# Peptides against a protein of PDB entry 6GMG, part 41

Target 1, 331 residues: chain A of PDB entry 6GMG
Amino acid sequence: DSDDRVTPPAEPLDRMPDPYRPSYGRAETVVNNYIRKWQQVYSHRDGRKQQMTEEQREWLSYGCVGVTWVNSGQYPTNRLAFASFDEDRFKNELKNGRPRSGETRAEFEGRVAKESFDEEKGFQRAREVASVMNRALENAHDESAYLDNLKKELANGNDALRNEDARSPFYSALRNTPSFKERNGGNHDPSRMKAVIYSKHFWSGQDRSSSADKRKYGDPDAFRPAPGTGLVDMSRDRNIPRSPTSPGEGFVNFDYGWFGAQTEADADKTVWTHGNHYHAPNGSLGAMHVYESKFRNWSEGYSDFDRGAYVITFIPKSWNTAPDKVKQGWP

## One batch from the design tools (peptide)

Design b1_p16_1_s2 (made by RFdiffusion4, then SolubleMPNN; from b1_p16_1, 11 letters changed)
Fold by OpenDDE base, seed 1:
Structure b1_p16_1_s2 (fold): chain B 331 residues (1-331), chain A 16 residues (1-16)
Amino acid sequence: as target 1 above (331 residues)
Amino acid sequence: SEIETAKQSYLDKAAS
């Protein structure tokens, strides 16, 4: 799959980045230059700038998922995912709409389902929940205190998440975060952790036992958020790409975008960091490039995907991989 | 687009 993948070489700690260039309304640079920026801006542990380790550079080299991987500190598990789906719009469009010229019924239904998701509302829900979690973390020095705080916060807001099972990803996410348990991370102290957000784009039609049409054009019923909570059951996401609709056509299995913990209230002004492909400087794909996109550019996605999820995970507050403000490009 | 054409992020790695 990635036989020609190469780990980018180390960059001197004090080397400044070259200027980014604009690309389709976003800032773009080669992966080695992103490493330089990362070391200057995001590498800080306890306020001290760090060189990106070989392990981190290896994670990064995997492409779009690598950006989220290196900044979150773990390979994405995607268990705590949120989205927003307009059921009324979906039903209405199916009833009153019609396929476009040359569009099959299955293609029409898949498209209508895709268009019934609201990316901005999904993102807003994730931010809302992350905020609740951060309040619950703030003064909690053990997991029990965190969980109690979380339940109180949810009750005060009359949030349906308060009814989730204690074993659900919502309540178990913190304890299952490796950096929470690390001595130089959370050290089992919730107050040393903060909630962060990334996004995954993927294909709904992943059930191999379903119809070929669903695999080609999407499964309208798959990966919808639960009413009230906005939680998406991601258990059936197996990183299976969309099936080709014509000979020679191929699709990729996912895209990841890193948001972190930006405080910008306007969703349209938030910055999302992602990569194009694994780093293959000596291969046909070439060197990996990193993009810093505004929300509109990120949320538009690609035809490869018909679902977008906004996922919450945790990192130590001592890390600077999720700052309050993210600036596009360099300088 | 150029980005879409270059988009190759397939990774067969188990989530953990």
Scores: peptide ipSAE 0.028, ipTM 0.693, DockQ to the pose 0.097
Fold by OpenDDE base, seed 5:
Structure b1_p16_1_s2 (fold): chain B 331 residues (1-331), chain A 16 residues (1-16)
Amino acid sequence: as target 1 above (331 residues)
Amino acid sequence: SEIETAKQSYLDKAAS
């Protein structure tokens, strides 16, 4: 029950973290220890360490989404999302493949659709777009200049995003970022902002008007990226979990992983930070744990989810929540 | 896996 959620206590600013421990190829620690690491490594504003505020600790306490929430500065809107889907693979497998023993047709189609998404290519697309945006931000001192730069960059690369409507999440993302308008943030100056990336895992079968099979095994047609742009329409994502396939089975509604703005070219070497559940030290779930996973570990996901999206948002350059290099664990 | 069984992240909050 979410009523068991507790806000982690404050940690002294100068308290060093305890060592992380390995867990299935990941680095893992309790939430209070992550707060210690966060204060030492990611808390800097204008180069000065900051104690995590009560508000930030409360955000963090919500679990996996809390990690992204604290580091991005806002609750995820997920509007600017990218993925990669192999349509040819999907069609070919449906035509020439067969259900496994005991697998229903709906289960087969859902599985084939899930496997037709390429997480690495989706991540790469998001990084590509983030790079374009960062170039457009670099010397733009008002939104008009940013948008002009962005259009020029897209034209030079012959990118299909150049055809998006002016009201598209792609073009409106910056102006809709609260930290862009804050005095101690962007202060309405695009050149003070940078693009960052996080990932969301979720369930495709969320349409309550569709068949029960789609809710149980996935909707093969839902949340596919648009050709050329890679944009995913996330408007129908209402955080509805997968329906149980057997009595007593239950699924969670989402997972969030924070990447930020790492410059590591090898996707497999990038680090993703995420949480297991909301902080309930006195409840049945127990204390929240934070994981730092390599891309392979993150992108593998769980059976709870059949979609992965890579989302772009913005943070002030004065924040250190998205450094160019992230070290896994501690020390 | 132990991590999968421990995964219980749930939040129904409107984006803001």
Scores: peptide ipSAE 0.027, ipTM 0.692, DockQ to the pose 0.077
Fold by OpenDDE base, seed 4:
Structure b1_p16_1_s2 (fold): chain B 331 residues (1-331), chain A 16 residues (1-16)
Amino acid sequence: as target 1 above (331 residues)
Amino acid sequence: SEIETAKQSYLDKAAS
């Protein structure tokens, strides 16, 4: 299947992008043109434009995950994930609601669970935590200082994350970031790093030992955030797609959207960058396209997925892959 | 939608 994947060719550093085209409220372009934009806008290291390397182009060619991959500098690990789930709404709807005409009980429960997640609140939680982390990073020149700052910030805010174990992904995320340890990256200096955010859409019904109904219609109890912290245990996410409910039906395994470190306070105005599929210009899928979507478009997701998580990772401040302002499309 | 139809294949690097 993925044997048709091709690495996009290099683009000249000074080549300007062609105009993006609007599509369903999004800005869309072919991957080659995104590379051109990326080189002009996001490629900067220490303020200097860089040509996207072959390695980076290879990463990008993997599709939606590739966009996050090339901009974050590493394949998503999804260890520090946040979401928001309305337990009261869920319980109330299960108790007082009823299946729609033709809807099975399992389908009803799966749908109710999906609808009980609040994407905006999940995103806001991630932004809140990222802000705390960024404050902790600002003047910390070693990991110990960063961790001390982080604990103080959490204590001051009475944040439940202060109770997380020292081995938690929350506290270990920075040290486990390759770019933090790179000489041209953080160089082990937390103050040279900043927190960034991306989002993953995926399927809840991934447990092969569970009922077929859960695999088809969702597992209402899976991948819920922990109360207080909003942390989602992503350990059971193995990139298994939704099971088909009818012959010939198929679903994809995930979607990734890159947000970075935009400062736009209105969530609805934030821009999310993502891809449709791996780059297969000579295959049945065709060339990869990149989309720059507003939050509404991104968070809407697809029927393939019933979960959304907002993940925090880190990049060097010297990178411009996560600017304060992201402009949708080109020019 | 047209955008949904773009999601027709696995994106996992392990499948590549």
Scores: peptide ipSAE 0.026, ipTM 0.694, DockQ to the pose 0.113
Fold by OpenDDE base, seed 2:
Structure b1_p16_1_s2 (fold): chain B 331 residues (1-331), chain A 16 residues (1-16)
Amino acid sequence: as target 1 above (331 residues)
Amino acid sequence: SEIETAKQSYLDKAAS
């Protein structure tokens, strides 16, 4: 029930953030203070600080997805998603492994599948693709030029993405980005855009027609990346949470983490920004908090989720929501 | 809508 959701109030443009506090190896602050930081660090359009608009504050108020929403400029569609899955490991473990004591077969298979995903490799794949896209964008002044450049880049690298259909999320992502078409955004000029990355954690067992066991313990076959490309078909992700395994147990439907376009080569040193829940300062959930986590903290995820995807979208280069370097916390 | 599905995240559970 999100009826208690409240849009955070506006913060003065020049108000400096209060210090963040450590929380389980993360930097944590209340949403209002994040808005202050955002205005100081990420709000810049064409080099000028901007006050977070009411619309943006409303987006942000939705919680973890809100952080990605406000920084990407659109609600996540998750269409261009990447992951890495070790098929050999999965098959080997299923063949030679056995359920733990008290573990059902379905639980075993679900766990093995989850463990067969490599978050770091998935993230690396997304970064690789984003880099290719950015090169394709650099001097392309129309979509056709961008697509041609992209195909050339992929061919040079012998990347399987070169075989994707022209209508695939991979090739259609740019044209489907609202900010690309905005006059003050890309203005239909690919060279004014850059690729950015966010991550989504979610549950694999979302098929209502599947067994209850899959909904409880995961669907080992669901949301696997395609070989070669690493693309994940996210069309069946309906934000359905894991089914409870015991009375009173409840799981959340997703988590989103914003990475942007950090250039830090060491994945472990990258910073991921995310929120805990929708902003309900007068409700039972309380005020929304924003976390800045290192990759290890982010990628670890929670038992609520058995899938992680790394998604590419685009923002105008004039936005500073995806800087080369993100500093954790404040100051 | 998908926006309306934005609910409490696990982070709240962990912090509680």
Scores: peptide ipSAE 0.052, ipTM 0.786, DockQ to the pose 0.337; fails the geometry check

Design b1_p16_1_s3 (made by RFdiffusion4, then SolubleMPNN; from b1_p16_1, 10 letters changed)
Fold by OpenDDE base, seed 1:
Structure b1_p16_1_s3 (fold): chain B 331 residues (1-331), chain A 16 residues (1-16)
Amino acid sequence: as target 1 above (331 residues)
Amino acid sequence: SELETAYQSYLDKAAS
């Protein structure tokens, strides 16, 4: 469904970006201008800035997922995902709460489930795990050493992740990262890699065999994190959008936000980069725009989605797509 | 908000 999608043209390596436009507390720009910023700020390999390649520009052109794609170096697999769910709040609200005026029971339950997720705690859990992984990576020169370090770190912290199976996405994520095996990437050396984070917003009611109500208003039991670990089973996420609740209503399939490896301790001050849609400058959707949003703006999400996951993947340390500090907008 | 959201192009993760 991207017949009008166009790959943005190359930008000169030394071209500076135009100023970003403020929009509801976030910074906005057209995709071509983001490419300019990306080349100046995020493109560095081994300390040298690079022109965004045609392949990378093509990835980027896919919209919000494209931003994560170009910065992570691979299409998101979403296998190592974390969230936080308040079970007590959920049960209490179901028991003592009531549907709003005009709200169906299914709509009420879906809403209560959505509101029982804590985006900040989910993000915090992902950052915690990423930190553990980074400590395990820093002095490991083969995968065995990395895994041993990881297990030791988890044991020291009494983390429930230590009980995960060896084949779990948690332990297999590094070896399944293409850039880890590339000569100019990790070159099979864990110490050359670092953990990074992105977020995905999506719809819980994706099971076609479930009730129409769940598809319209959410599945309260779907995509909950496992107790202790915070891991979310993403295997049932098929990028299916929310079903319309009225004629003519439509919802989008997903949203992706790139965080990387920012070290800002205050979640509210972290910057999330995302896009609105695929680049269609000559189509009805128009040119792709890129947004740099604070966590509050990102985590708020849209009515299209009732789940948010925070996903860990890996990139080579030689890439500058995940710097310690991200500055919002330009200049 | 003034943010435009639309259907995103994607590749099936099973094929990627």
Scores: peptide ipSAE 0.029, ipTM 0.681, DockQ to the pose 0.108
Fold by OpenDDE base, seed 2:
Structure b1_p16_1_s3 (fold): chain B 331 residues (1-331), chain A 16 residues (1-16)
Amino acid sequence: as target 1 above (331 residues)
Amino acid sequence: SELETAYQSYLDKAAS
């Protein structure tokens, strides 16, 4: 029930944020204070600070997805998603492993599948692809030039993505980005855009026609990356949460984490920004809080989810929502 | 979980 969601009020452009609070290895603050930080650090368009607009504040108020929404400029479509799955580990564990005491076969298989995903390798794959795309964007002044550059880059690296269909999310992602077409954005000039990354955690057992066990414990075969490319078909992700395994248990539908375009080579030192829930200061959930987490904290996820995807989208280079360096907390 | 994880309910994905 999101009826009690409230749009955070505007913050003065020059208001400095209060210090963030340490929280389980993360930096935490209330959403209003994040807006203050955002205006000081991430709001810049063409080098000039901007007050977060009412529309942007409304987007942000939706919680974890709101953080990605306001920074990417669009609601996540999740079409260009990457992950890494160790098929050999999965097969070996299923063959030679056994359920824990009290664990059902379905629960065992779901757990083994979850554990066979490598979040770090998935993230690295997305970063690799984003780098290729950024090179292709450079000095490309129309989409055709971008696509030609992209194909050449992929061929040089012998990357399996070179075999993707022209209509695939990989090749169509740029043209389907609203900010690419905006006059104050890319203005149809690829060289004015850059690739950015966010992550989504979600539940694999979303097929309502499948067994109850898969909905409760996960679908081991769902949302696996394609071999070679690492692409995940996200078309069946309908934001359906995990089914309860016991009375009174409940799960949430997703989690989003914003990475942007950080250049930190060590994955463990990268910062991920995410929210806890929609903003309901007068409701039972309370005010929305924003967390800035290191990769370890982000990638741990929650029992609500058994899949993680790393998604590429694009923003104008004139935006500062995805800087090279992100500092955790404030100051 | 140590953190509150009551995220926004279902939202329609933006059309691509």
Scores: peptide ipSAE 0.029, ipTM 0.677, DockQ to the pose 0.072
Fold by OpenDDE base, seed 4:
Structure b1_p16_1_s3 (fold): chain B 331 residues (1-331), chain A 16 residues (1-16)
Amino acid sequence: as target 1 above (331 residues)
Amino acid sequence: SELETAYQSYLDKAAS
């Protein structure tokens, strides 16, 4: 199926997008039209519009992950991930709740676990941490200064992240960002970088050594955030999709949504950009479409996934892929 | 490899 993937052709730099189409509360367009919008709105480097390169168009063609890939400048590593889990709700529902009619115990437990995650609180935690990081970056001209600032900020807020190991993804994230080291990027100057956020939806039941029930209905204990920090250990995420529960049923491996660095305080008003599938205009799947969804539309997810993580990475401030305000659709 | 899994397949978000 992957053999049907095609790299979208180049679009003239000055070509304006066609209007987006509304679809279930989101704005939708074909991938080539998104490229046009991207070039007009998000492509700027040091204030100058850029044509999306062939490499970038190839990245984009991979679908939902491609949107995040193009805008973040690198394939998602998902190392610095946050979520929120209501342990009390989970325990209470397991104790006092009952499976629905026709629902197995494993299915019930998986569902209860899924419902015990709070997407809004997870997103808020990521935004909180990103804000702390941005403050630490602001006047830091080397990594040591950044790390010192970060520790001070965390201490002032009594944040449990201050206790993380120096080698943790939290403290190593900046140095491990390729664009930080690039001459035309950060040039090893933290003050030239800013924290950005994307989200990943995925399946909890990925352990091949676990029960079939967990692979079908979810692993209630998997991918929970650490208390205090909200950090999710993503090391066990191998992009394994949910196992079918019935013949002919199939699930996809993940979904990615790009948020960037929007400043909208109301989570419900934030815009998330994502794709439906890899670009296959001549294949059965058809052309890739790009969606700009409000948070509710994004956070609802799909039955394919029972986990949502909000991931922090970094981009140069000179890039315009993460503006303060994102307008949904076109015009 | 990451590239081998770097795609979303048949999920139709327009229908959901």
Scores: peptide ipSAE 0.032, ipTM 0.741, DockQ to the pose 0.268
Fold by OpenDDE base, seed 5:
Structure b1_p16_1_s3 (fold): chain B 331 residues (1-331), chain A 16 residues (1-16)
Amino acid sequence: as target 1 above (331 residues)
Amino acid sequence: SELETAYQSYLDKAAS
């Protein structure tokens, strides 16, 4: 029950975190302790530590999305999303593969589609694009200069994104970022901004006009990336969870993981920060916990989801919510 | 507002 959500109390700025707890290759802690870490490590604005505001604590209290929310500065819109899908593998498996014993055709197709997505390649595509954007941002002092730089970079790399419409999420993402327009943020200066990445796990079978089988086992045709660009149309993602396949079964609506702007070249060594649920210390769900997971632990996801998207947004360079290096856990 | 903000329900599964 969402009515049980509570905003975590303020933590003293100088309070150090308690040690994180190892959990299945992850580092885990209660949300209050994450706030302590956040204040010590990620809170810096123009190099100065900041206490997490009440507003930020409220954002954080919403769970996994709250982690991305507080670090990106805005609720995720998920418009600039990337993924990688192996069409040949999908077609081949459908043609030559067979359902497992007891597996329905719909279940088989849904599973094959899920397995045809490559989380690592999707992540790499997002990082590639983010790098291009960062180069375009670097010396651009107005949006026009930024857009010109983007087009030049894309042309140089013969990237299909160069053919996107000017109104597409790819080109409009920066100007639609609130922090870009804020005086203490980007102040309309692209060179004061940087691209950051987060990931969303969600269910493909969200179309209520489709078959029940697709809602239960996945829609093989939904949320595929466009060839060449890797862009995923997220407009049909309405945060609808997977339908139960058996009585009593339930699934959650989504999972969000914050990556930021880590420079670690090895995907397997990157750290993803996420939460388990909204903060309900006095409710049945209990206190919110925050996890810092390696990519392999994040990308494997859960049976609740059959899609993963890697989303690009922007934050001011003056924020330290997306440092080059993220250390897992504490100390 | 809470009405306009999507939130995660329960997700506390062990990593496999």
Scores: peptide ipSAE 0.033, ipTM 0.738, DockQ to the pose 0.210

